# Designs tried in a protein design run: peptides against a protein of PDB entry 3VA4. Part 19

Target 1, 107 residues: chain A of PDB entry 3VA4
Amino acid sequence: EPIGQLRLFSGTHGPERDFPLYLGKNVVGRSPDCSVALPFPSISKQHAVIEISAWNKAPILQDCGSLNGTQIVKPPRVLPPGVSHRLRDQELILFADFPCQYHRLDV

## One batch from the design tools (peptide)

Design b1_p19_1_s1 (made by RFdiffusion4, then SolubleMPNN; from b1_p19_1, 11 letters changed)
Fold by OpenDDE base, seed 3:
Structure b1_p19_1_s1 (fold): chain B 107 residues (1-107), chain A 19 residues (1-19)
Amino acid sequence: as target 1 above (107 residues)
Amino acid sequence: AAAEQAARDLALEAEDLAR
């Protein structure tokens, strides 16, 4: 059972999609092999990574040197490549221009 | 020195792949 979730909000690309997150590295990217596969041209093949070390610890988000960047929405900031950002529950993230939300699962 | 260069190369390759 997943311990986290990344929600891709609905948009011009289509309806909302929820991606399960597990312990370890959850890669976000255009590549179909990614844990969070976002098959859109503006997303880098290996765009970012969400690393979860434990269910009771905040995940770490890092941009992997993506072309179009990874941003935290509130407060707004662009993540430099490789800089660790601790995700808060309900945190809003932009991968390129795609809005997403991290959610901690307690099941 | 060689190991350091290899590490740099790997990092650059990863970045290229990530695009």
Scores: peptide ipSAE 0.021, ipTM 0.487, DockQ to the pose 0.122
Fold by OpenDDE base, seed 5:
Structure b1_p19_1_s1 (fold): chain B 107 residues (1-107), chain A 19 residues (1-19)
Amino acid sequence: as target 1 above (107 residues)
Amino acid sequence: AAAEQAARDLALEAEDLAR
């Protein structure tokens, strides 16, 4: 059962997509075996990771040294590689130029 | 020379993963 969700908003790539997030490491990247596979050239093969340690704890987002970066939208903030960022529910994230939103699921 | 090449190969792999 997923305990979180990452929504990729619709764009030039196509329609909105929702990715389930599970306990452990959810890798965001261009590689097809990523938990959140974003098959776009501007996304690094292993771009970022969302780690969820428990259903009642905020996930931790880290950029993995991606080429085009990971950013929080509100307030605007570039995440330094490897620095832990605690995700808030409904938080808006940019992976490269792809806007996403984290959503905590009620489990 | 072989050891140096191996080190370069490893560095290239790491760089590729970082992109």
Scores: peptide ipSAE 0.077, ipTM 0.521, DockQ to the pose 0.107
Fold by OpenDDE base, seed 1:
Structure b1_p19_1_s1 (fold): chain B 107 residues (1-107), chain A 19 residues (1-19)
Amino acid sequence: as target 1 above (107 residues)
Amino acid sequence: AAAEQAARDLALEAEDLAR
């Protein structure tokens, strides 16, 4: 049962895609074995991680030292590698230049 | 705290691979 969802908005890369997020580590990256596989050249093989410890706790997002970075859109902030960011529901995230949105699911 | 630490550990391990 997914605890959350990461939506990749539609863009030049293609249509919108929704990725389920589960308890534990959800790795975002270009590598096909990532939980959130974003097969785009500007995405690092293991770009970031979304860690969900419980359904009622905010996920923790960390950039994994990606080449092109991870950013929060509003308020705008570049996430330094390895620094924890507590995600808010509906938060907009840029992995490289790919806009995504975290959504907490009812579980 | 444990989750955060786990995430940090993953980040460190993946830092070089991320590129």
Scores: peptide ipSAE 0.070, ipTM 0.636, DockQ to the pose 0.104
Fold by OpenDDE base, seed 2:
Structure b1_p19_1_s1 (fold): chain B 107 residues (1-107), chain A 19 residues (1-19)
Amino acid sequence: as target 1 above (107 residues)
Amino acid sequence: AAAEQAARDLALEAEDLAR
């Protein structure tokens, strides 16, 4: 079962979508092979990675040198490539211009 | 720490593919 969730909010691209997150590396990117596949031109093929080491530990988010960047919304923070960011529950993230939210699942 | 290092390794490999 998934231990986390990444929600892509509804927008011009279409309706809201929820992506399960699992232990290990969850790659966010335009490539269909990504755990979180965001098939949009402004998303890099391998845009970012969310790594979860344990169910009771905060995931680590890193930008993978994406073209259009990865940002934390509140408080605002642009993530330089390769710099670790520990995700808090309900944290809002921008991958390029796509707003998302991390949710820790109750498992 | 180990998870972060693993993520960095993946990120380095992914940077060439990200663009």
Scores: peptide ipSAE 0.058, ipTM 0.581, DockQ to the pose 0.103

Design b1_p19_1_s2 (made by RFdiffusion4, then SolubleMPNN; from b1_p19_1, 14 letters changed)
Fold by OpenDDE base, seed 2:
Structure b1_p19_1_s2 (fold): chain B 107 residues (1-107), chain A 19 residues (1-19)
Amino acid sequence: as target 1 above (107 residues)
Amino acid sequence: SAAEQRERDLALEEEDLAR
């Protein structure tokens, strides 16, 4: 049972997509083996990671040294590689130029 | 906690992540 969700907003790539997030490491990347597989050239094979340690704890987002970066939209912040960022519900994230939103599921 | 976060950070740094 997923305890979070990452929404990829619609854009030039196509329609909106929702990715379930589970306890542990949820890797975001171009590789098809990633929990959040974003098959786009500007996304690194292993771009970032969202780690969820418990259902009642905020997930931790890290950029994995991606080529095109990971950013928080509000307040604006570029995430240095390997620096942890605690995600809030409804937080907006840019992986490269792809806007996404984290959502905590009510479970 | 901050300690838990540091531990997770260290673990992630040890992984060989493709760019």
Scores: peptide ipSAE 0.053, ipTM 0.616, DockQ to the pose 0.075
Fold by OpenDDE base, seed 1:
Structure b1_p19_1_s2 (fold): chain B 107 residues (1-107), chain A 19 residues (1-19)
Amino acid sequence: as target 1 above (107 residues)
Amino acid sequence: SAAEQRERDLALEEEDLAR
């Protein structure tokens, strides 16, 4: 059962999409094998990872050395590769130029 | 050497995954 969600906002690519997040590593990337598959050229094949250790703990976001980077929107900051960032509920993230939002699901 | 080739292969794979 999913314990989190990553929402890709609507844009030029198309409508909004929601991706379930589970315990363990949720890889974000262009590769179709990724948990959060974003099939866009500006997204790296393995762009970032959202690791969830427990339902009652904040997920950890790490950029995987992506070409176009991972950024937190508020406050604005670029995530250096491999540096852990604790995600807060409703946090806004940019994977390359794609705005997303993390949401903790009620379990 | 074989070891050097493995290192190069690893580097290329990492680079590919980063793109």
Scores: peptide ipSAE 0.068, ipTM 0.532, DockQ to the pose 0.105
Fold by OpenDDE base, seed 3:
Structure b1_p19_1_s2 (fold): chain B 107 residues (1-107), chain A 19 residues (1-19)
Amino acid sequence: as target 1 above (107 residues)
Amino acid sequence: SAAEQRERDLALEEEDLAR
């Protein structure tokens, strides 16, 4: 079962979408093989990764050297490629210009 | 060398995946 969720907010692309996150590496990208597949031109094929090592530990977000970047919204911060960022529950993330939110699931 | 070329190819693939 998923232990986390990444919500893509509704926008010009359409309605909101929820992506389950599992233990291990959850790749975010335009490639259909990604765990979190965001089929948009501004998203890199392998844009970022959310790694969850345990259900009781905060996930680690890394940008994979994406073209249009990965950002934390509050406070605003561009993530340097390959640098680990610990995600907090309800944290807002921009993959390129697409706003998302990480949610920890209680399972 | 062949090894150097393989390393360059791998680097290019990684760069393409990052885009």
Scores: peptide ipSAE 0.082, ipTM 0.544, DockQ to the pose 0.103
Fold by OpenDDE base, seed 5:
Structure b1_p19_1_s2 (fold): chain B 107 residues (1-107), chain A 19 residues (1-19)
Amino acid sequence: as target 1 above (107 residues)
Amino acid sequence: SAAEQRERDLALEEEDLAR
């Protein structure tokens, strides 16, 4: 059962999409093998990772050395590759130029 | 050396995955 969700907001690419997040590593990337598959040219094959160690702990976001970067929107912050960022509920994230939102599921 | 070549190959593979 998913314990988190990553929402990709609607845009020129198409409608909004929700991706379930599970315990362990949830890879974000253009590769179809990724847990969060974002099939867009500006997204790296393995762009970032959201690691969830427990349902009652904040997920950790890391950029994997992506070409076009990973950013937190509020407050604005570029994530250096490999640096851990603890996600807050409802946090807004940019993978390249794609706005997303993390949501903790109440399970 | 072979070891150095393997390290370079791994670095290139990691770069390819990152792009």
Scores: peptide ipSAE 0.068, ipTM 0.530, DockQ to the pose 0.126

Design b1_p19_1_s3 (made by RFdiffusion4, then SolubleMPNN; from b1_p19_1, 15 letters changed)
Fold by OpenDDE base, seed 1:
Structure b1_p19_1_s3 (fold): chain B 107 residues (1-107), chain A 19 residues (1-19)
Amino acid sequence: as target 1 above (107 residues)
Amino acid sequence: MEEELERRYEELAELEEAR
């Protein structure tokens, strides 16, 4: 059962999509085998990772040295590669120029 | 927040050959 959700907002790429997040590493990237597969040229093959260690712990987001970066929208911050960022519920994230939102699910 | 999101989206360009 998913513990979290990553929402990709609608845009020129298409409609809104929701990706379930599970315990462990949830890789965000262009590669088809990523748990959060974003098949867009501006997304790195392995762009970022959302790691969930427990249902009652905040997920950790790390950029994996992506070409076009990972950013927190508010407060604005570019995430340096490999630096852990603790996600808050409803936090808005940019993977390259793709706006997403993390949501904690009730377990 | 929505305005900031839109601004940042527009500022970033899609690049092919992303690693």
Scores: peptide ipSAE 0.036, ipTM 0.641, DockQ to the pose 0.185
Fold by OpenDDE base, seed 4:
Structure b1_p19_1_s3 (fold): chain B 107 residues (1-107), chain A 19 residues (1-19)
Amino acid sequence: as target 1 above (107 residues)
Amino acid sequence: MEEELERRYEELAELEEAR
């Protein structure tokens, strides 16, 4: 069962999409084999990773050296590649220019 | 841009929670 969810908000690309997040590494990227597949040109093949552990259900977000970056919206912060960011529930994220939100599930 | 983006995110989040 999923521990979290990443929501891609609706936009010019289409309707909203929800991606389940599981224990371990959830790769965000343009590649179709990514856990969170965002098939858009501005997204890197392996753009970022959301890692969730059993002992710490709060995810760690890292940019993987993406071309167009990963940003936290509030408070605003550009994530340097490889630097760990602990996600909070309802955290708003930009992968390139695509707005997303992390949601912790009750499990 | 930052304030505008934040506002849009909040609005979207509220709409989705209301569903």
Scores: peptide ipSAE 0.046, ipTM 0.578, DockQ to the pose 0.030
Fold by OpenDDE base, seed 2:
Structure b1_p19_1_s3 (fold): chain B 107 residues (1-107), chain A 19 residues (1-19)
Amino acid sequence: as target 1 above (107 residues)
Amino acid sequence: MEEELERRYEELAELEEAR
C-alpha cells in the first residue's frame, strides 16, 4: 500500500502523472525498472532515490550522482550526490528540469 | 591529436550515458 505520492507536473513532455511511493527505496530514473520511471533523456538511468523507512517518518531523498541534478525548490537547494534530504509534505523537487511534488498519503 | 580527442569524446559520452 502506498505511503506517499510523487507527482510529475504537466509540461511539454505531457500530462501530469502520479507515482505511488512505498516503504523502502523508490528509485527515480529513466530506466523502466525504476519505481518512478521518468523516460526522458535528461533524467539519469538511476537519478535519485526516495527512501521511506516508516509511514510515520519523513522520506529521505538522495541524488544518485545524476548528470543533471536534483534540486529542492523552496528554498532552492541543489542536492549534492548521496546527501540525505528529509522531504516535507508537499515539497517541490526538480529532477533535472522536471518539476515534481512529494505528497504524504493518509494511511 | 585527433585520435586522442575522439577517444576523449567517446569516454565522455560513455560516462554521460552511464549517469
Scores: peptide ipSAE 0.031, ipTM 0.456, DockQ to the pose 0.190
Fold by OpenDDE base, seed 5:
Structure b1_p19_1_s3 (fold): chain B 107 residues (1-107), chain A 19 residues (1-19)
Amino acid sequence: as target 1 above (107 residues)
Amino acid sequence: MEEELERRYEELAELEEAR
């Protein structure tokens, strides 16, 4: 049923965690009701959104006006709030200072 | 002036927590 996956790499916060991504809007944030709940102080309650419109289309990432920002690692780029970024498979993302990776699932 | 400064600190803290 999940179309994608977001991996949070291990760090000082704890071990690695994998979050399933579904059709529609997958909200990344500190709030517990987020699809990707990252319960860390530096993460905004609603930090960013990953929108998947179809299984055969690349997801769209947008920062939601977060306090500590959203960045792409390669090539390095800070995402302005509300600007759409098309995710590539294995894309590396920073939510605040937390490194994550998007993975396309075989569906 | 001190009261105003304290109020602004509280407002800033609330804004930061809300984001």
Scores: peptide ipSAE 0.044, ipTM 0.490, DockQ to the pose 0.191

Design b1_p19_1_s4 (made by RFdiffusion4, then SolubleMPNN; from b1_p19_1, 10 letters changed)
Fold by OpenDDE base, seed 1:
Structure b1_p19_1_s4 (fold): chain B 107 residues (1-107), chain A 19 residues (1-19)
Amino acid sequence: as target 1 above (107 residues)
Amino acid sequence: AAAARAAEDEALAAEDEAR
């Protein structure tokens, strides 16, 4: 069962999509091999990673040295590559210019 | 799981060369 969800909001790219997040590493990227596959030119093939160590712990987000970066929306913060960021429930994230939201699932 | 991690590492290495 998924432990979390990453929601990609609707936009010029298309409709809203929800991606399940599981224990371990959930890679976000343009590559079809990514757990969260965002097939958009501005997304790096391996853009970021959301690592979930346990169901009761906040996931860790890291940018993987993406071309167009990863940013937290509120408060605004650009994530330096490889720097761990603890995700809070309902946190809004920009992968490049794509707004997403992390949601913890009650399992 | 081990295979997945290896693939991630390889993919990340490739990403370092070509964003």
Scores: peptide ipSAE 0.034, ipTM 0.575, DockQ to the pose 0.086
Fold by OpenDDE base, seed 5:
Structure b1_p19_1_s4 (fold): chain B 107 residues (1-107), chain A 19 residues (1-19)
Amino acid sequence: as target 1 above (107 residues)
Amino acid sequence: AAAARAAEDEALAAEDEAR
């Protein structure tokens, strides 16, 4: 069972997609080998990482030095590369210009 | 109590020029 979910909202790129998140490192990137594969040219091959150390702890988001950045929507914040950001449930994230939402699964 | 969780580790590759 996944611990969390990352939702990519629908847009010009296509329909909504939900990605399961597990314990350990969930890499977000353009590479098809990423746990969260976002196959878009503005996404870096390894764009960011969502690290989950335990089911009862908030995930940590880090930008991996992406070209087009990682941002939190509210409050608005650009994440400096490698700086840990603790994700809140329902947090809205921009990977480049792609809006996503983290959701904690109570499983 | 949470269900049993699967572990997934993705190693970060080396920095790429095509970021």
Scores: peptide ipSAE 0.050, ipTM 0.611, DockQ to the pose 0.075
Fold by OpenDDE base, seed 3:
Structure b1_p19_1_s4 (fold): chain B 107 residues (1-107), chain A 19 residues (1-19)
Amino acid sequence: as target 1 above (107 residues)
Amino acid sequence: AAAARAAEDEALAAEDEAR
């Protein structure tokens, strides 16, 4: 069962989409094989990773050296490649220019 | 499943040439 969710907000690209997150590595990228597949030219094939070690621990977000970067919205922060960022529930993330939100599921 | 995500990570590593 999924223990988290990543929401891609609606925009010019189309409607809102929700992606389930599981234990282990959840890759965010343009590749169709990614856990969070974002099929947009500005997204890198392997853009970022959300790693979940346990249901009761905050996930860790890392940029994978993406071309257009990964950012936290509030407070604003550009993530350097490979630097761990602990995700808070309801945290807003930009993958390139695509706004997303992490949500912790009750399990 | 965690095992499925591990296999996904390995498959994607082969595509990592163009970021």
Scores: peptide ipSAE 0.040, ipTM 0.564, DockQ to the pose 0.084
Fold by OpenDDE base, seed 2:
Structure b1_p19_1_s4 (fold): chain B 107 residues (1-107), chain A 19 residues (1-19)
Amino acid sequence: as target 1 above (107 residues)
Amino acid sequence: AAAARAAEDEALAAEDEAR
């Protein structure tokens, strides 16, 4: 059962896509093996990780030393590699230039 | 899960205010 969701907004790449997030590490990256596979050149093979340790705790987002970075939109913040960022519900994230939104599921 | 999530949200808010 998914505990969260990452939404990739529609854009030049195509329609909106929703990715389920589970307990443990949800890797965001260009690699097709990633839980959140973003098959775009500007995305690193392993770009970031969303780690969910428990159903009742905020996921932790970390940039994995991506080339084009990971950013929080509001308030604007570039995430330094390896620094833990606790995700809030409805938080807007940029992986490179791709806008996404985290959504907590009621589990 | 609502109560647990509320407590978690409160903790997150406190962390943001401390920055």
Scores: peptide ipSAE 0.022, ipTM 0.568, DockQ to the pose 0.018

Design b1_p19_2 (made by RFdiffusion4)
Fold by OpenDDE base, seed 3:
Structure b1_p19_2 (fold): chain B 107 residues (1-107), chain A 19 residues (1-19)
Amino acid sequence: as target 1 above (107 residues)
Amino acid sequence: SSSSLLSSLKAALQLLHDL
């Protein structure tokens, strides 16, 4: 059962998509093998990782040295590669130029 | 809401522009 969700907002790429997040490492990237597969050229094959260690702990987001970066939207912050960012519920994230939102699921 | 999201995105884009 998913512990969290990453929502990709609708845009020029198409409609909104929701990706379930599970315990462990949820890789965000262009590769179809990623937990959060974003098949867009501006997304690195392995762009970032959302690690969830427990259902009652905030997930950790890290950029994996992506070409076009990972940013927190509010307040705006560019995430240096490998630096841990603790995700807040409803956090808005840019993977390259794709806006997403993390949502904690109450299970 | 949509307005809140747009404001946040604008701020994020401004940050990227300034880099």
Scores: peptide ipSAE 0.122, ipTM 0.679, DockQ to the pose 0.059
Fold by OpenDDE base, seed 2:
Structure b1_p19_2 (fold): chain B 107 residues (1-107), chain A 19 residues (1-19)
Amino acid sequence: as target 1 above (107 residues)
Amino acid sequence: SSSSLLSSLKAALQLLHDL
């Protein structure tokens, strides 16, 4: 059922975690109500959003005015708040200092 | 490969840190 996946790589916070992504808005944030809940102090309550409009369309990532920002790893890019970034499969993302990777699932 | 991915991540993180 999930259309995509967001992987949080292992680190000082703990082991790797995989979060399913669905059609619509998948909020990334510290709040437990977020689709991708990252319960870490450096993550804003509502940090970013990954919006998936269709299974065959690339998701759109937007930073929500987070305190510690959202960045694309390769090529490096700081995402200004509210600016749409189309995610590529296997895209590496930093939410604050937490490395993540988007993966398109074979649905 | 996984090793190449990790190397790219490490390099990118360093670049972002230096901004």
Scores: peptide ipSAE 0.117, ipTM 0.667, DockQ to the pose 0.051
Fold by OpenDDE base, seed 4:
Structure b1_p19_2 (fold): chain B 107 residues (1-107), chain A 19 residues (1-19)
Amino acid sequence: as target 1 above (107 residues)
Amino acid sequence: SSSSLLSSLKAALQLLHDL
């Protein structure tokens, strides 16, 4: 069922967590209603969105005007709000200062 | 490699701090 996975690496916040990603919009944010709920003060309630369409399983990441931003790690760059970024398999992302990694699932 | 990932992470964090 899940098309992809977002991994939150372990850190001071606790152990590693894996979040399944589905078709449609997967909201990343501090709100517990988010598909990818990151309950940390530096994360905006609705921080970013990972959208996966039926016709193209490659996710599109957009920052939603978060307070502390979304960054692509390699090569390093800040993702401006609303700018579409196509995620590559194994891509590393910072939501605020929380490192995450996208994994495409073979489905 | 681990060193490459760490270097990239460091650079990304630096960008964040410079904002």
Scores: peptide ipSAE 0.141, ipTM 0.690, DockQ to the pose 0.064
Fold by OpenDDE base, seed 1:
Structure b1_p19_2 (fold): chain B 107 residues (1-107), chain A 19 residues (1-19)
Amino acid sequence: as target 1 above (107 residues)
Amino acid sequence: SSSSLLSSLKAALQLLHDL
């Protein structure tokens, strides 16, 4: 079962979508085989990764050298490629200009 | 909640603009 959830907010691209996050690496990207598939031109094929380990409740987010970047919304911060960021519950993330929110599930 | 999201998004967009 999923350990977390990534919500893509509704926008000009379409309605809200929820993506389950599992133990291990959850790749965020435009490629259809990504765990979090965001099929939008501004998203890199492999844009970022959300890694969840068995011993760490909080996922680790890394940008994978995406073209349009990954940012934390509050407080605002650009994530340098490959730098680990520990996600907080309810944290808001921009993949390119697509706002998303991480939600920790009770499992 | 919608208001807080909008304010946070605005701040993030401002950050991007400043790059």
Scores: peptide ipSAE 0.120, ipTM 0.678, DockQ to the pose 0.060

Design b1_p19_2_s1 (made by RFdiffusion4, then SolubleMPNN; from b1_p19_2, 15 letters changed)
Fold by OpenDDE base, seed 3:
Structure b1_p19_2_s1 (fold): chain B 107 residues (1-107), chain A 19 residues (1-19)
Amino acid sequence: as target 1 above (107 residues)
Amino acid sequence: AEEEARRARKAAENLAAEA
Protein backbone atom coordinates (compact mmCIF):
# COMPACT_ATOMS: atom_id res chain seq x y z
CA GLU B 1 0.00 0.00 0.00
CA PRO B 2 1.23 3.47 -0.80
CA ILE B 3 1.82 5.66 2.21
CA GLY B 4 1.83 8.92 0.36
CA GLN B 5 1.49 10.53 -3.01
CA LEU B 6 3.48 13.01 -5.00
CA ARG B 7 1.42 15.01 -7.44
CA LEU B 8 3.05 16.58 -10.46
CA PHE B 9 0.76 19.43 -11.42
CA SER B 10 -0.37 19.79 -14.98
CA GLY B 11 1.59 22.14 -17.17
CA THR B 12 3.19 22.56 -20.55
CA HIS B 13 4.61 19.05 -20.14
CA GLY B 14 1.14 17.54 -19.98
CA PRO B 15 -1.56 16.52 -17.54
CA GLU B 16 -1.29 15.97 -13.82
CA ARG B 17 0.45 12.80 -12.71
CA ASP B 18 0.20 11.15 -9.31
CA PHE B 19 3.07 9.02 -8.08
CA PRO B 20 2.57 6.62 -5.17
CA LEU B 21 5.10 6.80 -2.37
CA TYR B 22 6.03 3.77 -0.31
CA LEU B 23 7.99 2.93 2.79
CA GLY B 24 11.68 3.45 2.23
CA LYS B 25 13.41 5.67 -0.27
CA ASN B 26 11.42 7.06 -3.16
CA VAL B 27 13.86 8.53 -5.62
CA VAL B 28 12.80 11.49 -7.72
CA GLY B 29 14.67 11.84 -10.96
CA ARG B 30 14.87 11.75 -14.71
CA SER B 31 16.01 8.14 -14.73
CA PRO B 32 13.15 5.89 -15.78
CA ASP B 33 13.73 3.51 -12.89
CA CYS B 34 13.10 6.20 -10.28
CA SER B 35 10.07 5.82 -8.04
CA VAL B 36 9.05 9.26 -9.21
CA ALA B 37 10.25 9.37 -12.77
CA LEU B 38 10.20 12.87 -14.19
CA PRO B 39 11.55 12.47 -17.71
CA PHE B 40 12.51 16.07 -18.26
CA PRO B 41 15.91 17.49 -19.19
CA SER B 42 16.00 19.91 -16.26
CA ILE B 43 15.59 17.07 -13.77
CA SER B 44 18.74 15.28 -12.67
CA LYS B 45 18.90 11.52 -13.16
CA GLN B 46 18.93 11.19 -9.40
CA HIS B 47 17.44 14.50 -8.33
CA ALA B 48 16.03 14.01 -4.85
CA VAL B 49 14.75 11.39 -2.45
CA ILE B 50 11.64 11.17 -0.33
CA GLU B 51 12.23 8.79 2.53
CA ILE B 52 9.28 7.41 4.45
CA SER B 53 10.17 5.49 7.58
CA ALA B 54 6.64 4.83 8.84
CA TRP B 55 3.05 5.57 7.94
CA ASN B 56 2.65 7.77 11.00
CA LYS B 57 5.78 9.85 10.43
CA ALA B 58 6.32 12.74 8.08
CA PRO B 59 8.55 11.91 5.12
CA ILE B 60 12.01 13.38 4.72
CA LEU B 61 12.92 15.12 1.49
CA GLN B 62 16.55 15.52 0.47
CA ASP B 63 18.04 17.01 -2.63
CA CYS B 64 20.71 14.73 -4.05
CA GLY B 65 22.96 17.43 -5.41
CA SER B 66 20.73 18.13 -8.36
CA LEU B 67 21.76 20.58 -11.02
CA ASN B 68 18.63 22.72 -10.88
CA GLY B 69 17.74 22.24 -7.26
CA THR B 70 14.85 21.39 -5.03
CA GLN B 71 12.78 24.08 -3.38
CA ILE B 72 9.94 24.38 -0.93
CA VAL B 73 7.30 26.92 -1.90
CA LYS B 74 5.81 27.96 1.44
CA PRO B 75 7.82 29.54 2.79
CA PRO B 76 10.26 29.75 -0.12
CA ARG B 77 13.36 27.73 0.61
CA VAL B 78 16.11 26.23 -1.49
CA LEU B 79 17.08 22.88 -0.02
CA PRO B 80 20.82 22.43 0.44
CA PRO B 81 22.01 19.09 -0.92
CA GLY B 82 21.73 16.26 1.56
CA VAL B 83 19.93 18.30 4.19
CA SER B 84 16.78 16.69 5.54
CA HIS B 85 13.50 18.51 5.17
CA ARG B 86 10.46 17.09 6.94
CA LEU B 87 7.54 17.21 4.53
CA ARG B 88 4.22 18.53 5.72
CA ASP B 89 1.00 17.23 4.27
CA GLN B 90 0.10 19.23 1.18
CA GLU B 91 3.64 20.58 0.94
CA LEU B 92 4.37 22.31 -2.36
CA ILE B 93 7.72 21.38 -3.85
CA LEU B 94 9.66 22.50 -6.88
CA PHE B 95 11.94 19.97 -8.53
CA ALA B 96 13.82 22.27 -10.84
CA ASP B 97 10.90 24.28 -12.22
CA PHE B 98 8.30 21.53 -11.92
CA PRO B 99 5.67 22.17 -9.25
CA CYS B 100 4.63 19.19 -7.19
CA GLN B 101 2.67 18.50 -4.05
CA TYR B 102 3.12 15.88 -1.39
CA HIS B 103 -0.03 14.31 0.03
CA ARG B 104 -0.26 11.94 2.95
CA LEU B 105 -2.63 9.06 2.31
CA ASP B 106 -4.97 7.82 5.01
CA VAL B 107 -4.02 4.18 5.26
CA ALA A 1 -5.44 21.96 -7.51
CA GLU A 2 -5.34 24.78 -10.01
CA GLU A 3 -4.81 27.36 -7.32
CA GLU A 4 -1.95 25.42 -5.76
CA ALA A 5 -0.37 24.90 -9.15
CA ARG A 6 -0.64 28.59 -9.90
CA ARG A 7 0.98 29.51 -6.62
CA ALA A 8 3.77 27.01 -7.16
CA ARG A 9 4.42 28.25 -10.69
CA LYS A 10 4.43 31.84 -9.51
CA ALA A 11 6.94 30.95 -6.84
CA ALA A 12 9.11 29.25 -9.43
CA GLU A 13 8.95 32.26 -11.69
CA ASN A 14 9.81 34.60 -8.86
CA LEU A 15 12.75 32.44 -7.90
CA ALA A 16 14.01 32.45 -11.47
CA ALA A 17 13.58 36.20 -11.70
CA GLU A 18 15.54 36.73 -8.52
CA ALA A 19 18.42 34.58 -9.72
Scores: peptide ipSAE 0.193, ipTM 0.721, DockQ to the pose 0.066; fails the geometry check
Fold by OpenDDE base, seed 1:
Structure b1_p19_2_s1 (fold): chain B 107 residues (1-107), chain A 19 residues (1-19)
Amino acid sequence: as target 1 above (107 residues)
Amino acid sequence: AEEEARRARKAAENLAAEA
């Protein structure tokens, strides 16, 4: 059962897509093997990771040393590689130049 | 959703401009 969801907003790349997030590590990246596969040139093969340790705990987002970075929209800031960031429900995230939103699911 | 995406992109642009 998915614990969360990562929404990729629509854009020039195509329509909106929702990716389920599960307990454990959910890798975000260009590689097709990633849990959240974003097949775009500006996304690193393994760009970031969203780790969910428990349903009642905030997920941890870490940039994996991506080329084009991972940013939080509010408050605006670039995440230093490897630094843990606790995700808030409805938080807006930029993976490179792709806007996404994390949503906690009620399961 | 589209509004949120727009706001996200705008914020990103502002962040980049400040760097």
Scores: peptide ipSAE 0.188, ipTM 0.717, DockQ to the pose 0.061
Fold by OpenDDE base, seed 5:
Structure b1_p19_2_s1 (fold): chain B 107 residues (1-107), chain A 19 residues (1-19)
Amino acid sequence: as target 1 above (107 residues)
Amino acid sequence: AEEEARRARKAAENLAAEA
């Protein structure tokens, strides 16, 4: 059962998509075997990782040295590669220029 | 959701413009 969700907002690429997030490492990337597969050329094959250690702990987001970066919208911040960022519920994230939102699920 | 997406996109554009 998923304990979190990553929403990719609708855009020129198509409609909104919701990706379930589970305990452990949820890799965000262009590769089709990623937990959060974003099949777009501006996304690195392994772009970032969202690690969830427990249902009652905030997930950790890390950029994996992506080409086009990972950013937090509020406050605006470029995430240095490999540096842990604790995600807040409803946090807005940019993978390259793709806007996403993290949502904690009640399970 | 649409408003949040728009804000996020604008933030991305602003960041790109500063690079």
Scores: peptide ipSAE 0.189, ipTM 0.721, DockQ to the pose 0.070
Fold by OpenDDE base, seed 4:
Structure b1_p19_2_s1 (fold): chain B 107 residues (1-107), chain A 19 residues (1-19)
Amino acid sequence: as target 1 above (107 residues)
Amino acid sequence: AEEEARRARKAAENLAAEA
């Protein structure tokens, strides 16, 4: 049962896509076996990770030393590699230049 | 959703310009 969702907004790459997020580590990256597979050249093979713990279901976003970075949109913030960022519901995220949004599922 | 995407893209452009 997914407890979160990451939405990739539509763009030149194609239509909107929604990725379910589960307890544990949800890897964001270009590799097809990533939980959140973003098959774009500007995305690192393992770009970032969204970790969701069982005790509070609070999602933590970390950049994994990606080439083109991970940023929070508002307030604007570039995430240093390996530094934990607590995601809030409806948080807007940039993986490289790809706009995404985290959504907490009511389950 | 479209508005949010636009805002995110604009933010990305701003970040790229600052770099």
Scores: peptide ipSAE 0.190, ipTM 0.719, DockQ to the pose 0.070

